# Ledger of designs, part 81: peptides against a protein of PDB entry 3QIS

Target 1, 334 residues: chain A of PDB entry 3QIS
Amino acid sequence: PSLELSRREFVFENVKFRQLQKEKFQISNNGQVPCHFSFIPKLNDSQYCKPWLRAEPFEGYLEPNETVDISLDVYVSKDSVTILNSGEDKIEDILVLHLDRGKDYFLTISGNYLPSCFGTSLEALCRMKRPIREVPVTKLIDLEEDSFLEKEKSLLQMVPLDEGASERPLQVPKEIWLLVDHLFKYACHQEDLFQTPGMQEELQQIIDCLDTSIPETIPGSNHSVAEALLIFLEALPEPVICYELYQRCLDSAYDPRICRQVISQLPRCHRNVFRYLMAFLRELLKFSEYNSVNANMIATLFTSLLLRPPPNLMARQTPSDRQRAIQFLLGFLL

## One batch from the design tools (peptide; made by RFdiffusion4, then SolubleMPNN)

Design b2_p13_3_s3 (from b2_p13_3, 4 letters changed)
Fold by OpenDDE base, seed 3:
Structure b2_p13_3_s3 (fold): chain B 334 residues (1-334), chain A 13 residues (1-13)
Amino acid sequence: as target 1 above (334 residues)
Amino acid sequence: DPFLEEMLSNPPF
C-alpha cells in the first residue's frame, strides 16, 4: 500500500488558550490495493499526539484512488494551559501516520504559544504588575519558581526575608480583581447570573483582554464575564483552596470556626482570593430577588472550582465528600 | 463586607 500526502509540515502561529486552530491536509491512496491508515504512538509515547493536538479522522480506510481530508486540531484546554504557560511544553509534535502493511509517514507540527493569565498560578499572578503578554517569557519562569518558594515559606509561617527591592506582591491577581469588580459593579442585578452561559466569542475577547491589557471595563455580557471567572478558577493549576487543605476542609465542613482556621492556613494570595470571592458572593446573594442566585446554587457551582480533590483522590470522591465540600463553602456564604 | 470594600477601593495595579 502507498499514500500521497498533500502536506507534511504544519505551523500553528499564535496558539491561545481555548482558541481552536485547524489545519487540513489530504491523503490519497496512490496504490492499487485498499489501505488502512492510523496515527500511532511513538516508541515511548502512550498516545499518538500531545494533549493539545488531535487528528480527525485519526484512522480510516481508503480504496484505490480515494482521498480523505484530515483535520489537525490544536486546542489548549485547562489540561495543557499551565505547562504551555511555563514553557515546559511547546507547540511542537511529530505525528506518525502509519499505513497498515506499509510505511510510516511523519508529520511535523510546530508553532508558538501565547501565554495566558488563565492557567497561571495565583502566586505568579500576584507578582505580575503588568499583563502577562507584556512579561518576558524568561521572567515568567522566574516568577513561577519564586512563587513556589514563597508558597512554601507562607505555609511554613516563615516571615519573608526582607531581601532586595522586589516589588511587594499584589493582594490578589489583577485579573481576578477586574473580573470581580466588573461583576460587582454591573452584574449584581443580572437575572440568572452564573446560570446562563456566556458567548464563546465574548469569552475569547475577555481572555485576550486580560492577557494583553488592564481594561477599565471588561468587554462582553455579564454572563460572559461571570463564565470567564469560572473558567479562570477552573484553569488554576492549584485551586484557590490548596490541595494540601482539601481533606481538612471536608473534615471541618460542619464546624464554621474550624473552617475559618483551615482557611487561615492558606498561602497569603490564596487566602486573599478566597476571602475576596466569598465577600463578593455574599454581596451577590443580597440581590437574590433580581439575579436568581441562591447560596446552595453558588456553593454547588464554586465547590468544584475552589475545593477540588487532589489528583490522587479525584477518582475516589464520594457523594458524601461532595456534600461536605458544599457544606464547607456554605459556611462562608451564609 | 469591609474586606470587599477595601479591595474594590484599592485596585492591585
Scores: peptide ipSAE 0.371, ipTM 0.933, DockQ to the pose 0.921
Fold by OpenDDE base, seed 1:
Structure b2_p13_3_s3 (fold): chain B 334 residues (1-334), chain A 13 residues (1-13)
Amino acid sequence: as target 1 above (334 residues)
Amino acid sequence: DPFLEEMLSNPPF
């Protein structure tokens, strides 16, 4: 069996969070026998491609002189955004197109990723006074390392925040401030807020706006701005309530005093973001007659974003754990 | 909310 490939090198320029890119190529059976093709894992890989890449179709049959179009789809989800923002991963891969009883064909994937404030830690964002795309990649790495070290020091209660000559971190990320400020000003009377989805084009404009500028106004509908806040919270590598406190939140869910004590143990940036969000959501609930928002809906929605189980416990989350997590958040909304 | 009012009155940028 033999294949002819129309292309073997693919470049994905300016890859962005949640923006699908597609490159297509053709494979043709230039042999005299039917053949089966498949993308196969490289040695030591579990998957035929990185999580941000897919081939469609990834396998198939070709009759003699048959041709099929294959789409290479690049999509950076919440599952890949953090490692691409840090430069731990890159828009580079090698695909192995295997021909049954034939040879392997190598495809080279390359490109560049544009960093996003989405999928960046709250600690790093609190150190970013400028839009993330104005920050040199080398400085992003340093900010993530420093943010990790400061989180660890804060959790260990080892170092008073040295009020020294280093630029003081922001109280909250500018991006989350802008999202909540917009929603507070313009969306409190928005019917079906957090229930109606935003527009995908507007979501991309909001993301690009927050990544590249400090806008006076966020573009798009209130629904798109509200969904952008949800996407931001979902994409956080560490949730607003740190994984270390997850179990304590569940254990305290019915004691409002202990709940407040648990939140007081969050790193400063996480604690400030939590307080800011809860204050905003309590204000939003005052307008329930206009916006159809209620405490149970908000608690259910935001619990999955703010109080995520640690990755090692995700598969073991019981309905009781979910109910306790919701109850924990309700104690800050009521 | 006094914390919300403080935050909205003092943008972090």
Scores: peptide ipSAE 0.346, ipTM 0.927, DockQ to the pose 0.921
Fold by OpenDDE base, seed 5:
Structure b2_p13_3_s3 (fold): chain B 334 residues (1-334), chain A 13 residues (1-13)
Amino acid sequence: as target 1 above (334 residues)
Amino acid sequence: DPFLEEMLSNPPF
């Protein structure tokens, strides 16, 4: 069996968070026998491609002189955004198109990624006074490493010894401030806020706006700005309530005093973001006659975003654990 | 909320 490929080199320029890019190529059976093709893992890989890449179809049969179109889809989700922002991963891969009883055909994937404030840590963002696209990639790496060390010191209650002139971090990320300021000013009377989906084009404009500028006003509808806040919180590498405190939040869910003590143990940036969001959501609940928002809906929605189970416990989350997590947030909304 | 009002009155940037 043999194949002819119309293209073997693919370049994905300016790859962004949640922006789908597609490249297509054709494979043709130029042999005299039917053939089966499949994308296969390389010798050391568990998958045929990186998490941000997909081939469609990934397998199939071709009769003699048959041709099929294959789509290569590049999509950076919440699961890939953090490692691409840090430069730990890159828009580079090699696909192996295997032909049964035939040859392997190699496809080269290349490109560039544009960093996003989405999928960046709260600690790193609190150190960024400028939009992330203005920050040199080298400095972005240093900010993530430093942010990890500061989080650990904060959790250990280690007082920093040296008055080293590290610029004071922001109280909250500017991106969170901008989203909440917009929603507070313009969306408190918005019917079905956090219940109606935003527009995908407006979401992309909001992401690009926050990555590249400090706007006076966020573009798009109140629904798109509200969904952008949810996407931001979901894309955080660590949730607003740190994984280390997850079980203690569940254990304290029915004692409002212990709940406040648990929140007081969060790193400064996480604690400030949590307090800011809860204060905003309590204000939004005063307008429930206009916006149809209630405490149970908000607690249910934000619980999955703010109080995520650690990755090792994710598969074991019980209905009781979910109800305790909701009850924990209700104690800050009521 | 006094903390919300403080944050909205004093942008971090």
Scores: peptide ipSAE 0.338, ipTM 0.924, DockQ to the pose 0.947
Fold by OpenDDE base, seed 2:
Structure b2_p13_3_s3 (fold): chain B 334 residues (1-334), chain A 13 residues (1-13)
Amino acid sequence: as target 1 above (334 residues)
Amino acid sequence: DPFLEEMLSNPPF
């Protein structure tokens, strides 16, 4: 069996968070026998491609002189955004198109990723006074390393924040500030806020806006701005309530005094973001007659975002743990 | 909320 491929090199320019890109190519059976094709893992890989890449179809049969179009889909989800932002991963892959009893055909995937404030740590974002697209990639790496070290120092209570040499971190990321400022100004009376989904096109515009600028006004509907805040919180590599405090939040869920004490142990940036969000959400709840928002809905929604189980416990989360997590958050909304 | 008002009055940038 043999195949002819219309293309073997693919370049995905300006790959962005949540923006699907597609490249198509044709494969043709130029042999005299039916053939089965499949994308196969390389020798040391568990998957035929990186998490941000997909082939469709990834396998199939071709009769002699039959042709099929294959789509290569590049999509950066919350699962790949952090490693692409840090430059740990890149828009580079090699696909192996295997032909049963035939040859391997190599496809080269290349391109560039454009960093996003989505999927970047709160600590790193607190050090970014400019939009992330204005920050050199080398400096993003340094900011993540410094952020990790500062988080560890904060958790260990070892060293006073060395106020001396580094620019003073922001109290909260400008991106969170902008989202909440917009929602506070324009969305407090918005019916079904956080219940109605945003528009995908508007969400992409909001993401691009926050990545590239400091706008006076965020584009899109109040629903899209509200959903962008949810996406931002979901995409955080570490949730607003650090994984290290997760169990203590559950254990304290019915004691509002202990809950506040647990939150006081968060790194400064995380603590400020938590306080800011809770203050905003309490304000939003005053307008419940207009916006149909209630404390139970908000607590249920934001608990999954703010108080995520550590990855090792995710599969073990009980309904009781979820209820405790909701109760923990309710103690800050009421 | 006084903390919200302070934060909204003082943009981090």
Scores: peptide ipSAE 0.347, ipTM 0.927, DockQ to the pose 0.947

Design b2_p13_3_s4 (from b2_p13_3, 4 letters changed)
Fold by OpenDDE base, seed 5:
Structure b2_p13_3_s4 (fold): chain B 334 residues (1-334), chain A 13 residues (1-13)
Amino acid sequence: as target 1 above (334 residues)
Amino acid sequence: DPYLQSLLSNPPF
């Protein structure tokens, strides 16, 4: 069997978080026999591609002189955004198109990624006084490393930060402040807030706005700004309630005093963001007659974002654990 | 909320 490929090199310029890009190519059976093609893993890989890449179709049959179009789809989700922001991964891959009883055909994927405040740690964002796109990539790496070390020191209750070395971190990320300030000013009376989805184009504009500027006003509808806050919280590499405290939140869910003690043990940035969000959501609940928002809906929605099970426990989360997690958050909304 | 009002009155930037 034999294939002809219309293209073997693909370049994805200016790849962004949640922005789909597509490149297409054709394969043709220029042989005299039917053939089966498939994308296969490289040696030592478990998957045929990186998590941000997909081929469609990834396999198929071709009769002699038959042709098929293949789409290469690049999409950076919450699952790959953090490693791309840090430069640990890049928009580079090699795909192996295997022909059964035939040859391997190599496809080269390349491009550049544009960093986002989405998928960046709360600790790193608290050290960024400028939009992330103004920060040199080398400095982003240093900020993530320093953030990890400070989180560990904070959890270990070790030495007070020596007053002399680094600029004082922000109390909350500017991106969280901007989103919550907008929603507080303009969305408290918005009917079906956090229940109506935003527009995908407006979400992209909000993400680009937060990555590139400090806006006076966030663009888009109140629904799009509300969904952007949910996407931001979901994309955090470490949830607002750190994984180390997850089980203690569940165990304390019915004692409001213990719940407050658990929150007091969060790293400074996480604790500040948690208190800020809870203060905002309690204010929003005062307008329930206008916005149709209630404590049970908000607790159910935000619990999955703020109080995520550690990756090793995700597959084992019981309905009882979910109910305890909701009850924990309700104790801060009521 | 006094904590919310304090943060809204004093942006981190």
Scores: peptide ipSAE 0.261, ipTM 0.898, DockQ to the pose 0.924
Fold by OpenDDE base, seed 3:
Structure b2_p13_3_s4 (fold): chain B 334 residues (1-334), chain A 13 residues (1-13)
Amino acid sequence: as target 1 above (334 residues)
Amino acid sequence: DPYLQSLLSNPPF
């Protein structure tokens, strides 16, 4: 069996979070026998491609002189955004198109990723006074390393914040401040807030706006701004309530005094963001007659975002654990 | 909320 490929090199320029890019190529059976093709893992890989890449179709049959179009889809989800923001991963891959009883064909994938404030740590964002696209990539790495070290110091209660650091971190990320400020000013009376989905084009404009600027006003509908806040919280590499405190939140869910003590043990930025969000959501609940928002809906929605089980416990989360997690948040909304 | 109002009145940037 033999294949002819119309292209073998693919360049994905300016890849962004949640923005789908597609490149197409053709494969033709220039042999005299039917053939089966498949994308196969490299020797050390479990999958044929990186998590941000997909081939469609990834396998198939071709009769002699048959041609099929293959789409290479690049999409950076919440699962890939953090490692791309840090530069730990890059828009580079090699695909192996295997022909059954034939040869391998190598496809080269390359490109560049544009960093996002989505999928960046709260600690790093609290150190960014400028939009992330204005920050040199080398300085993003330093900000993540410094953020990890300051989080560990804060958890260990060992070192007083060195008052001598010329640049005090922000109390909350500017991005989350902008989203909440907009929602507070314009969306408190919005019917079905957090229940109606946003527009995909508006969500992309909001993400690009927060990555590139400090706007006076966020573009898009109140529903799109509300969904952008949910996407931001979902994309955080560590949830607003750190994984280390997850079990203690569940154990304290019915004791409001212990709940407040657990929150006081959060790193400064996480604690500030949590208090800011809870203050906003309590204010939003005062307008329930207009926005149709209730405490149970909000607690249910935000629990999955703010209080995620650690990766090692995800497969074991019981309905009881989920109810305790909801009850923990309800104690801050009421 | 006084904490919300304090943050909204004093942007971090």
Scores: peptide ipSAE 0.215, ipTM 0.886, DockQ to the pose 0.901
Fold by OpenDDE base, seed 4:
Structure b2_p13_3_s4 (fold): chain B 334 residues (1-334), chain A 13 residues (1-13)
Amino acid sequence: as target 1 above (334 residues)
Amino acid sequence: DPYLQSLLSNPPF
C-alpha cells in the first residue's frame, strides 16, 4: 500500500485559548490495493497527538485512487492552556500517519501560542499590573516560578511580605476585578444571569480584551461577561480554593465557623478573590427578583469552579462530596 | 458588602 499526501508541514500561527484553528490536507491511495490508515502514537506516547491537537478522521479505509480530506484541529482548552502559558508545552508535534502493512508518514506541526490570563495562576496574575500579552515570555516563566515559591511561603506563614523592594501584588487579579466590576455595574438586573450562555464570538472578544488591554468596559452581553468569569475560574491551574484545603472544606461544610477558618488559611490572593466573589454573589442575590438567581443555583454553579477536587480525587467525587461542597459555599452566600 | 464596595471604589490597578 502507498499514500500520497498533499501536505506534510502545518503551521498554526497565533494560537489562542478557546480559538479553534483548522488546517486541511488530502491523502490519496496511489497504490493498487485498498489500505487502512491511522494516526498512531510514537513509541513513548499514549496518544497519537498532544491534547490541543486532533486529526479528523484519525483513521479510515481508502480504495485505490480514493482521496480523503483530513482536518488537523488545534484547540487549546482548559486542559492545555496552563502548560502552554508557562511554555512547558509548545505548538509543536509530529504525527505518525501509519499505513497498515505499509509505511509511516510523518507530519510536522508547528506554530506559536499567545499567552492568556485564562489558565494563569492567581499568584502570577496578582503580580501582573499590565495585560499578559505585554509581559515578556521570559518574565512570565519567572513570575510562575516565583508565584509557586510565594504560594508555598504564604502557606507556611514564614515570610512577612517584605513590603519594601518588590512591586506590591494586586489584591485580586485585574482580570477578575474587571469581570466582576462589570457584572456588578451592569448585570445585577440581568434576567437569567449565569443561566443563559454567552455568544462564542463575544467570549473570544472578552478573552482577547483581557489578554491585551485594561478596558474601561468589557465588550459583549452581560451573559458573555458572566460566562467569561466562569471560564476564567474553570481555567485556573489552582482553583480559588486551593486543592490542599478541599477535604477540609468538605469536612467543615456544616460548621460556618470552621468554614471561615479554612478560608482564612488560603494564600492572600486566593482569599481575596474568594471574598470578592462571595461579596459580589451576595449582592447579586439581592436582585433575585430581577435576575432569577438564587443561592442554591449559584452555590451549585460556583462550587464546581471554586472548590474543585484535587486531580487525583476527581474520578472519585461522590454525590455526598458534591453536596458538602455546595453546602460549604452556601454558608458564604446566605 | 463593605469588602466589595471597598474593592469597587479602589481598583487594585
Scores: peptide ipSAE 0.181, ipTM 0.868, DockQ to the pose 0.891
Fold by OpenDDE base, seed 2:
Structure b2_p13_3_s4 (fold): chain B 334 residues (1-334), chain A 13 residues (1-13)
Amino acid sequence: as target 1 above (334 residues)
Amino acid sequence: DPYLQSLLSNPPF
């Protein structure tokens, strides 16, 4: 069996968070026998491709002189965004198209990723006074390393004496500030806020806007801006409530005093973001007659985003743990 | 909220 491939080299330029790119190619059975093709893992890989890449179809049969179109889909989800932002991973892969009883065909995937404020740490974003696309990738790496060290120092109650007024971290990421400021100004009376989905095109415009600029106004509907805030919180490599405090939040859920003490132990940026979001959400709840938002809905929605179980506990989260997590947030909304 | 109002009145950037 043998295949002819219309293309073997694929370049995905300007790959962005949540923006699907597709490249297509044809494979043709130029042999005299039916053949089965499949994408197979390389030696020591568990998957035939990186998490941000997919082939469709990834396997199939071809009769003699049959041709099939294969789509190579590049999509950076919340699961790949952080490692691409840090440069730990890149838009590079090699696919092995295996032909049963035939030969392997190698496909080269290359391209460039454009960093996003989505999937970047709160610590790093608090150090970024400019849009992330204005920050050199080398400096993003340095900012993540410095941010990790600051987080550890903050958890150890070692306050850095950052004497330099120019080097002081922001109180909250500018991206969160922009989203919340917009929602506060324009969305407090928005019916079904956080209940109506945004438009995917508007979400992409909002993401691109926050990655590239400091806008006076965020583009899109109030629903799209609200959903962009949810996506931002979901994409954080570490949730607003650090994983280390998760169990303590659950254990304190019915004691408002202990809840406040737990929050006081968050790293400065995380604590500021938490307080800012809770202050916004309490303000939004004053307009419940107009926006149909209630404390239980908000607590339920934001609990999954702000108070995520550590990865090792995700599969073990009980309904009781979820209820305690909701109760923890309710103590800041009421 | 005083903290919200302070942050809204004083952008971090």
Scores: peptide ipSAE 0.193, ipTM 0.878, DockQ to the pose 0.942

